# Peptides against a protein of PDB entry 6J54, part 46

Target 1, 223 residues: chain A of PDB entry 6J54
Amino acid sequence: NENLFASFIAPTMMGLPIVTLIIMFPSLLFPTPKRLINNRTISIQQWLIQLTSKQMMAIHNQKGQTWSLMLMSLIMFIGSTNILGLLPHSFTPTTQLSMNLGMAIPLWSATVFTGFRYKTKTSLAHFLPQGTPALLIPMLVIIETISLFIQPVALAVRLTANITAGHLLIHLIGGATLALLNINTMTAFITFTILILLTILEFAVALIQAYVFTLLVSLYLHD
Target 2, 42 residues: chain B of PDB entry 6J54
Amino acid sequence: QFQFTGIKKYFNSYTLTGRMNCVLATYGGIALLVLYFKLRSK

## One batch from the design tools (peptide)

Design b1_p21_2_s4 (made by RFdiffusion4, then SolubleMPNN; from b1_p21_2, 16 letters changed)
Fold by OpenDDE base, seed 3:
Structure b1_p21_2_s4 (fold): chain B 223 residues (1-223), chain C 42 residues (1-42), chain A 21 residues (1-21)
Amino acid sequence: as target 1 above (223 residues)
Amino acid sequence: as target 2 above (42 residues)
Amino acid sequence: PLDALLETLNTLLLKLLELLS
């Protein structure tokens, strides 16, 4: 069973962690534009960033739109790391819960703090849904408070679990396919087809989880 | 739209101010309860 | 926010199903 989780071990070279270099690598894939009309790759990247930024920041006011740079950088980082993680024998830093917590907790705290800073009354009122019966107010406030503190944990766990599960499934189905090659070629072909479909799904999941992570951070900011 | 009188004016679940006050009152009550149990143990 | 998330998730899942079909 150790082979199942071998892909999730933090890589080291001569005892030195390479995780830092792996985290920095996606930044090289997004060079800064220098021309009015850039190459196709850069143009597509900018187009995607603009589309995602428009739809995500449409719900925010001018003050909230100042977070566009942070949110777009976040989605690009998570998305790129997730996609790169689908490469053979690659390590995905986002499979590490520590990393996702390291991103989720500061961003969540920043959004909550920003809410209390600029919309104190609304933020405090958010702990009590409108129309709550008087007898249920104390209990509901407690529940909403607990819900608030669970948000960063849920955000990190969701990303970690989805990416990890996808990688695990690819490994298991791939291993099963190889094992069935010498047992039943027909069933091996079926499992291989499932593996292909699963890999396509995981590509989509990688992008979706990046989007959902960023979207939830944005929604917490909007409140 | 809502007209409240007395205590309901300040503590209601329909107005923004009322909701805020309810939240603050709840936190204050919890804090007092925690303080009470902490002091009682001594 | 939860309703918006669910709606977005459903939309994305439907798109994924279309891609896999």
Scores: peptide ipSAE 0.045, ipTM 0.692, DockQ to the pose 0.027
Fold by OpenDDE base, seed 2:
Structure b1_p21_2_s4 (fold): chain B 223 residues (1-223), chain C 42 residues (1-42), chain A 21 residues (1-21)
Amino acid sequence: as target 1 above (223 residues)
Amino acid sequence: as target 2 above (42 residues)
Amino acid sequence: PLDALLETLNTLLLKLLELLS
């Protein structure tokens, strides 16, 4: 069992955590443009960022669009880390619940406080859905309050669970494939095919989870 | 638009202000209950 | 907005299934 989770252990070198370097590594893949007409790779990156920015900020007004830089940096960070985590023998920081909570809780708190600051009446009204029977008002307010506090937890756990589960499944099937190579080559080929399909799926999941995480933060901001 | 009279004007589940007041009233009630039990135990 | 999120997720899942099939 320890071998299954060995890939999730934070790597260290001589007692110093390398996790900090791993977290900062994705930033090197997105260099800042220095020219009016950039390289192909940078142009594609900027194009993708612009497209995602338009999609993410379409829901928000001008005040909400001030969060565009934060949200886009968030999606780029989570997406890049998730994709890099799918590389062989790589460590994915987003598999650590502590990291995801570290991102979710402050962002959630910021969105909630922003809502209370600029939309106090609407934010308070969100604790009670419209059209609620009078007898259910107290209980429903309590439920909505609990739901609010579960939001950052759900946000972090969703990302962590999806990425972690994918990694575990890849490792398990990969290990099974290696074990079957000496037993039955045909079965090993089948499991290897499944592994390839699963890897493709995990690439999609990595991007989707990054998008969902950022989108939910954006939605909480919009209230 | 809904027409409410009396207490329903301020506490309703349809108007934004009414919903806000209901939420505040609920929190106030819970706070008072907590205070009551806290003072009762002392 | 949550309904829109569910729709987008559903669309993405369908596209993913199309890629897998």
Scores: peptide ipSAE 0.062, ipTM 0.698, DockQ to the pose 0.026
Fold by OpenDDE base, seed 4:
Structure b1_p21_2_s4 (fold): chain B 223 residues (1-223), chain C 42 residues (1-42), chain A 21 residues (1-21)
Amino acid sequence: as target 1 above (223 residues)
Amino acid sequence: as target 2 above (42 residues)
Amino acid sequence: PLDALLETLNTLLLKLLELLS
């Protein structure tokens, strides 16, 4: 079991934490455009950012549109780190719960405070769903309050669990494939096929989880 | 949408204002309870 | 917004059920 989770240990080099460099690495993959017509890769990146921005920020008013830069940077960061984490022998920072909490809690608090700042009446009203029977109002308000505080935890755990689970499956199936190469070639081929399919799925999951994380932050902002 | 009279005008689960007031009342009640137990223990 | 998301999810589930039926 220790070998199973060895890939999730924070990497160090010569006693110095290299995690900082790993976290900063995805930023190098997205250079700033300097020309009206850039390279194909940059153009595709900008196009994707534009589409995602339009789709995600469509639910927000002008005040919410100010968060577009932050939300787009967030999705690009999480998406890039998740995709890069699928490389062999790579460390995925988003598999660390501390990392995800570090992102979730400040963003969640910012959205909640923003909501209370500009839409106090509506924000307070969200603690009581519309149409609640009068007898259940006090209990439901308490539950909704608890639910609010669970949001950052759920946001972080969801991302962590999904990415970690995917990495574990890839590791397990990959290890099984290697072990079966010398035992039964046919079975090894089957497991290898499953590994390929699983890897493709994990690429999709990596992007989806990045999107969901950012989307939920956006929804909390919109209230 | 709905027409409420009396206390229901201010405390209801259908209007935005009513919902807000219910939430505030709930928090106020909890705060008073906490205060009561705090003062009771001392 | 959350209610809208729930409605979207419900709609998706209904479509899935329709495909399975």
Scores: peptide ipSAE 0.026, ipTM 0.681, DockQ to the pose 0.021; fails the geometry check
Fold by OpenDDE base, seed 5:
Structure b1_p21_2_s4 (fold): chain B 223 residues (1-223), chain C 42 residues (1-42), chain A 21 residues (1-21)
Amino acid sequence: as target 1 above (223 residues)
Amino acid sequence: as target 2 above (42 residues)
Amino acid sequence: PLDALLETLNTLLLKLLELLS
C-alpha cells in the first residue's frame, strides 16, 4: 500500500528538498497592502484577518494582545498550507509531525514562560484548580503538571492526525471510485458523491484545525 | 468572601495565594521524597 | 483547559443530579 502514503513522503527534486518552496508558497498568496484602498482580494483578506484578530484577541489583555501578530501569522500560515494541501497531488507540510512539533513546542514554551515571567502567582496557581479537596491536592497538582507537558504534544498530534486522516480518506475514497468505474458505474457515482462531501468537510477541517491550533496557543498564553 | 484561619490561610484551594502555596508544597514534598530515595540508596 | 473541563464536568454532574432528584 505504498500508493496510499506516497503523498506523505517529503517531495524532493533532484535530491533537493522542495518542501522549502512549498512552505514558502502560501506567503505569496497574501500580499501586504500598500494603498489605503486596495484590491478586492486584498481587502477581503485583510477583512478576514481583522475579524479573526478581533475574535482571538478578545480574551487577552493589553499584554496578551502583543501576540496578535504572531497568532494571526500562525493561523494564516497553517490555514493556507492546509487548504493548499487539499489540491490534487499536493503535499501538505502540516501532515508532518516534525513540522507541527517544531511549531508547537516553541510557541507553547513561549506562552508558558511568558506566563511564569509576568504572572507567576497565577501560573503557579493554575496547577491546582479552585475548590479542590485537601486530600486530592497533591495528586491533582501532579496530574495538572503532566497535563501541561502533554499540551504541546497534543497540539501537534491533533493537527497532524486530523489533516493526515483527512488526506488518507480522500485518497482511499478516490481510489475506490476509480476502481469502481469499470465495475459498477452507479456505485462509483455514489462513492464519488461521498468523495465530494468529504472534500468539503476537509476544507472545513483544514480551517478549523488552523483556528484551534492558534486558539489553544492563545489560550495557553492567557492561562 | 473566604476567610481562612490558621494553616488554611496559607494552604487553601480557594485563594490564589493558597493555591500557589499548595503547588509549591507539593513540589517541595516530591523533591524531598526524591532526595530521600537518593540518600537511601547510597 | 483542564480546569474548564473539570468545571464543565462538574456542571454536567450537577445537572444530572438535579434531573434525578
Scores: peptide ipSAE 0.024, ipTM 0.684, DockQ to the pose 0.017

## One batch from the design tools (peptide)

Design b1_p22_1 (made by RFdiffusion4)
Fold by OpenDDE base, seed 1:
Structure b1_p22_1 (fold): chain B 223 residues (1-223), chain C 42 residues (1-42), chain A 22 residues (1-22)
Amino acid sequence: as target 1 above (223 residues)
Amino acid sequence: as target 2 above (42 residues)
Amino acid sequence: MSLFLFFAIYLAVVQLVAAVLS
């Protein structure tokens, strides 16, 4: 009788939470370049950062590009933590809804406040889509207002749910594969193949979720 | 380009200013309704 | 890199606060 959710419990060592150390660990994987010609690994990292930066900043004006450093750090942080979380017997901080809300709410509020501060007219007009019939205006404004407040929650839940669901599926199918090895080798091979495909998918999801999270934050900033 | 005349010039769903005014009018209406019911309950 | 560390520290604090409140 195994607890399937044991992997999502915040790890403690000698009564002290080690979540802080786990969250800070990915920062060690991205050293600051000190040389004109760096190692192959660092060069690949810089290349990837430049590619993602060019793609994400293409939709922003000069003022919006001031957030590029923060957005790039965010995507690297979430991406690295998600990938490291896929390691066996590792804790994935992004499975904690509290962490994702802790990221989503401040970033969302910052973008909303920035929008109201610098583009008040455009921000207020955003609550009413163009071409709306007159009779639907009051209802639609209310819906858009509610939608705005749901954005940070949806952003956090999306990241948490996708990572958590993926981990659970890997554990379940992995356990089933091991159990089927003693019963029927053929069925075990099928489940093992599914497990491999799912693991590859989870690596992709880990990166995509980091990108989507940062992209949505950037889109809210653009609006 | 749409040219609006009268009240539609200030309250429309096409122009930026018109959309803003519609939003403000909606919030103002809701606030007045809430205030009305609050005062009526006393 | 500095902002990366900032996010890490900030989220660590958020997790600690959440743990205390739970």
Scores: peptide ipSAE 0.070, ipTM 0.717, DockQ to the pose 0.345
Fold by OpenDDE base, seed 5:
Structure b1_p22_1 (fold): chain B 223 residues (1-223), chain C 42 residues (1-42), chain A 22 residues (1-22)
Amino acid sequence: as target 1 above (223 residues)
Amino acid sequence: as target 2 above (42 residues)
Amino acid sequence: MSLFLFFAIYLAVVQLVAAVLS
């Protein structure tokens, strides 16, 4: 069991953590276009960014659209790091809860602080749903307050848990497949098929989690 | 449009201002309770 | 993509701090 979690330990070289280099690497995959006619890869990337930007910013007013650049950079960062993390013998930085909390807490606090600064009345009223019976008002306000503070934790844990669980499942089923090859080839083939399907699922989950993370941050900004 | 009179005009769960006042009243009540117990413990 | 780089640098610092604290 300890060997299964060894892949999640931050790699070090000569006693220095190389996580910094791993985190910076995805930025090289998204160069700034310098030409009028770009490569097909860059054109597809720009098209995807425009498509996602239109979908996410459709629910925001002009002031909320100021966050579009930050949200687009966030989804590209998380998505690229997750996809690269699925490569064999690679370290996925998003498996570290500290990293995801480091992203979630500042973004959450910024959105909440922005809401209180520019829309104080609406932000305070958000703690009490409409039509609440008078007797339940104090309790519901407390629950909603606690819910607000749980949001950054839930945001970080969701991303960490999904990516970590996926990697563990791939390792477990992969190890089982290798063990079954020496026992029964037919059963090994079945487990291998499951492994392939799971790998495809993890690629989808990696992209979905990046989108959901950014979408929830955007939703909190809207509220 | 909701027409409220008296205390319900300022404290209600239907209007934006009413909900805000209810939240502030709740936080104020909790703060006073905490302050009361803290002063009593001294 | 300048903000992308900013996030990368910021999170790298967070990871370094977390590594020192662990």
Scores: peptide ipSAE 0.055, ipTM 0.697, DockQ to the pose 0.342
Fold by OpenDDE base, seed 2:
Structure b1_p22_1 (fold): chain B 223 residues (1-223), chain C 42 residues (1-42), chain A 22 residues (1-22)
Amino acid sequence: as target 1 above (223 residues)
Amino acid sequence: as target 2 above (42 residues)
Amino acid sequence: MSLFLFFAIYLAVVQLVAAVLS
């Protein structure tokens, strides 16, 4: 019986946690341009970053666009870590709820505090949806308040759960495929096909979750 | 534009100020209730 | 008991406010 969660244990080398190195590794894949004309790889990266930046910042005013650098760095960080985490025998830092909470809570708090600081009246009014019946006002304010505090948790859990669940499914189906190879090759082929499709799906999920995480943070800033 | 008179002028779910006042009133009410029970528990 | 009383008072206040606003 193999421990299905062994891949989620923080790796240690010589008793020292190497999680820091793993987290920093994606940064090496995105070098800063030093030339007017970069190589093809860097050019493609910059092009993708520009496209994503234009799309994400299209809904924000000038003040909101100040957060563009942070949001773009966030999406690149989460996306790259998620993609690298899908490599075999690779540790995915985003499977750690602590890491995702560590990102979600400060970002959420920053957006909320920024909102209250610059638009206090609007931020307070946000707790009451427009057109609410008088009888539901107190209850809805409470619900909206609770909803606000659940936002960072929801962001972290969404990212953690999707990546973790995906990895678990890959391990389970992968193990089943290997077991079925000795029993029925036809069934093993079917499960193997499912495994491939699931792997492709996980690549998409990895990118989507990075985008959704950043987008939601951006939306909270917009409000 | 919504024309509100009386208390509805200050407490409504349609205007920005009215919504803000409703939220503040709700929080104030909750705070008073909590304070009441805290004082009663002593 | 405290929670029950809290909710009772809460609902009472909500109803009163709603009645005044209506």
Scores: peptide ipSAE 0.000, ipTM 0.585, DockQ to the pose 0.014
Fold by OpenDDE base, seed 3:
Structure b1_p22_1 (fold): chain B 223 residues (1-223), chain C 42 residues (1-42), chain A 22 residues (1-22)
Amino acid sequence: as target 1 above (223 residues)
Amino acid sequence: as target 2 above (42 residues)
Amino acid sequence: MSLFLFFAIYLAVVQLVAAVLS
């Protein structure tokens, strides 16, 4: 493809976007366990969920742990969609900023409203760091307020930027590798090695970004 | 532990209540300024 | 898993709306 961004265009069938089918596909990979002793795949999935759940919920009290189901579903969703998006000729929904904002804004607003509802005093006090000089209080409160509203945007942009940048790098280096094969095989081998390393990195980034996204949402809830 | 007296008891950056009051005072001040300019423009 | 599907459907609607608006 001549267009570097062609892979990020939402796929359509007969003029209708099929993003819905792509987004729903990862749910088929996580079946409900029906047995006490499951197969290897489900056992590994449950093990990973338990590990991440223990780590993320360790910082939360009992009330915060109520969000465990939502946070775990979120990390599984983002992680699975990112991994599937790394498959060749696949569409990664998380490259769409609209999708990530659609997740970040409601989750952020829910955590903020929950904080104000249950701990109004603490939430309001959070806009002013402890030990702030009196002269800097008004300015710092404004900055912290702006920072709060930037949180959902930063959360969505981080996920979008990382995944998009990774895909672009793979495409560019991959194209360069193919071009260099006809010019110098030795240099093509070097670029191919870099491409492999980058691909491995992108797999890690795909998982890390899912975790970081969920962790930050969890952290906002903790505040 | 800090012991504050007078206005510092209600407006300080160390206690939870003091921080909250400072934030509310800041928002209130901004709101009053906005209202002032809005009424002045009419 | 039900919540997972909820997110999927919700985001699918968001994407559909975004596609219509674009």
Scores: peptide ipSAE 0.065, ipTM 0.726, DockQ to the pose 0.314

Design b1_p22_1_s1 (made by RFdiffusion4, then SolubleMPNN; from b1_p22_1, 17 letters changed)
Fold by OpenDDE base, seed 3:
Structure b1_p22_1_s1 (fold): chain B 223 residues (1-223), chain C 42 residues (1-42), chain A 22 residues (1-22)
Amino acid sequence: as target 1 above (223 residues)
Amino acid sequence: as target 2 above (42 residues)
Amino acid sequence: SDLLRALLLELARLASLALLLL
């Protein structure tokens, strides 16, 4: 039981938290380009950033495109931390709900405040869908208001739950595989195959969750 | 293309202004209700 | 029981992902 969640405990060394170093480590993996034609790794990174940037910013006007740097840094951070978290015996900061809330709440607040600042009329009107019957207006406005305040929580919980559940499943299936090695080798082989497939899935999930998190923040900005 | 007269001109679910006013009216109503219950309790 | 809970959570996660992709 304690072994199941041991990987999610914030690591410390000599009483000092290592979490800060873990959070900063992904920044070292993305060096700034210095040449017109860089090495393969940097070129691929730049290509991916350009693709995602073009896709995400396509829905925004010039003012919204000013958020490109922050949104791209966000997706790179979450994506890199999630991928690094799949390494053996690694700690994934994004499994901590506190961190994800720490990212979601300010970003959500910024998008909401930006909306009210520059598009006050449209933002207020967004609380009431067009064509709503008059009798349903008060109730629907309340529902939309509640929906708005749930957004940052849903954003953080989605990321946390998806990453944490994946890690737990890998741990459980891995433990089951080890236990079955002494009982039935054939069954252990089957569970090991499932573990491999699951690991591949978790790599995809790690990237998808980073993308979805950033995309939803971008969509909230567009609204 | 929407022509509203009277109160519907200011409170409707089809125009941006109407929707905004409906939202503000809803919030104002809720605020007044909360204020009423707070004052009633004292 | 813990394994079952974890599996249910994972299934819920996968279902949410499937819904997201639809």
Scores: peptide ipSAE 0.033, ipTM 0.709, DockQ to the pose 0.020
Fold by OpenDDE base, seed 5:
Structure b1_p22_1_s1 (fold): chain B 223 residues (1-223), chain C 42 residues (1-42), chain A 22 residues (1-22)
Amino acid sequence: as target 1 above (223 residues)
Amino acid sequence: as target 2 above (42 residues)
Amino acid sequence: SDLLRALLLELARLASLALLLL
């Protein structure tokens, strides 16, 4: 069991944290276009960014569209780090709960404070759903306030749990496949097939979790 | 459109202003209760 | 509603995986 968690230890070299370099690496994969006609890879990247931007900002008004740059940078960062983390012997920073909380709490706080500053009446009214019986109003307001404070925690834990569970499952099945090679080759082939299917699934999960994380932040901004 | 009279005009669960006032009243009540227990302990 | 269902399915998946790992 201890060997399974070795891949989640923050890498250090000569007492210096390499994690900072790993976090900065995905930004190098998305260079800014300088030409009118770019190469195929940059053109596809820009097309994907424009497509996702149009979909996510469709629910926001003009004031909410100011957050487009930050939300697009967030989805690109999380998506890139998650995909790169699926490479062999790679460290995924998003498996660390501290990092995800460090992203979730400021973004959530910014959306909540922005709501209170510009739409104070509507934001305060959201703590009480419409049509609530008078006797349940105090209890429901308390529950809704607690629910609000759980949002950043749920956002961070969801991302951490999804990526971490995926990595652990790949390691477990990979280790089982290696152990079965010397016992039964037919069973090892079956487990290896499952491993391949699982890795493909984890690539999809990596992108979906990045999208869901950004979408929920966007949704909190809209509310 | 809802027509409310008296206290229901300011404290209702249907209008936006009424909902806001209910939330503020609940927070104010909780704050007063906490202050009461804190002052009572001293 | 569809997003909520998708999130619930993902949570169910994580819960099932957590049970397998425990």
Scores: peptide ipSAE 0.027, ipTM 0.712, DockQ to the pose 0.026
Fold by OpenDDE base, seed 2:
Structure b1_p22_1_s1 (fold): chain B 223 residues (1-223), chain C 42 residues (1-42), chain A 22 residues (1-22)
Amino acid sequence: as target 1 above (223 residues)
Amino acid sequence: as target 2 above (42 residues)
Amino acid sequence: SDLLRALLLELARLASLALLLL
């Protein structure tokens, strides 16, 4: 059973953690443009960043759009790390709950504090939805406060669980495929086909989770 | 605009100010209860 | 058993995504 989680162990080189280098590696894939007309790869990247930026910032006012750089860097970081994590024998830092909590808690707290700082009345009123019966007000306020504190945990756990479950499933189906190769080639071919379809799905999940994570952070900022 | 009179003017679930006051009152009540039990245990 | 658990986790995460999109 330890072999199932071997891919989630932080890699070390001569006793030194390489996790820091792995986390910084995606940054090398996104070089800064130096020309008016960049090469095809950089042009596509910039185009995608502009599209996602316009989409993400459409719900924000000018003051909220100040967070565009932070949110775009976040989505690019999570997305790139998730995609790179799908490479064979690669370590995905976003499978670590500690890393995702390390991103979720500060970003969530920043959005909450900015809300309280600039929109104090609205933020306080957010703990009580409109139209609540008078008898349910104290209970609902308590529930809403608990819900607020669960937000960063849910944000981190969602990302961690989705990416980890995907990697685990790929590992299990891959192992089953290899085991079936010596038993029944036909069934092994079927499981291999499922594995391919699953890997394609995981590529989509990797991008979706990056988007959802960033979107929820932006929504918390908007509210 | 909602027309509220009396205590409902300040504590309602429809207006922004009313909702804020309800939240503050709830937190204040909880804080007072916690303080009461803490002082009672001494 | 591990495959079943993995499948359940996959279904759970897909369901969570579906609920988020609703």
Scores: peptide ipSAE 0.034, ipTM 0.716, DockQ to the pose 0.020; fails the geometry check
Fold by OpenDDE base, seed 4:
Structure b1_p22_1_s1 (fold): chain B 223 residues (1-223), chain C 42 residues (1-42), chain A 22 residues (1-22)
Amino acid sequence: as target 1 above (223 residues)
Amino acid sequence: as target 2 above (42 residues)
Amino acid sequence: SDLLRALLLELARLASLALLLL
């Protein structure tokens, strides 16, 4: 049972935490463009950034679009860390709830405070949905207030659970495949096929979760 | 589009101002209740 | 049992993703 979760402990070398280097590593994959016409890899990266930026910032006004750099850096960071985490024997920082909370809470608080500073009336009005019966107003305001404080937790847990569950399944099916190689080769081949299909799914999940995390932060800002 | 008169003008669940006032009234009421119980316990 | 738990977690994850995409 401990071996199942051993891949999720923070890695250390000679007592020094490597997790800091692992978190910073994705930044090396996105070099700044230096030429008017860069190589194909950088061009594709910039195109993807522009595409996602246009999609996410479409719901924001000019003031909200100032968050474009923050949101794009966030999605690139989470996406790259999630994809790199699918490599064999890799540690995925986003499987750590502490890290995801560390991202979710400040971003959530920033969006909430920004909303209260610039759109106080609208932000306060969001605690009461339109058309609420008069008798339910106090209860619903309380529920909505609680819901607001649950948002950063839900954001962090969603990302953590989705990435962790995928990694666990890959680990289990991979381990089962290796164990079955010495028992039944045919069954091992079937299990290996399932592992490949699952890995493809996890690549998609890794990108989707990065997008959803960033999108929800963006939506909270829009409110 | 909704025309409210009297107290409903300030406290309604359809207008932005009305919703805001309802929220503030709710928080104010809770704050007063908490204050009342704190003062009562002393 | 561990495999079953993992499978259930994945199914829950996939279900949540499906609901999100609907």
Scores: peptide ipSAE 0.044, ipTM 0.719, DockQ to the pose 0.019

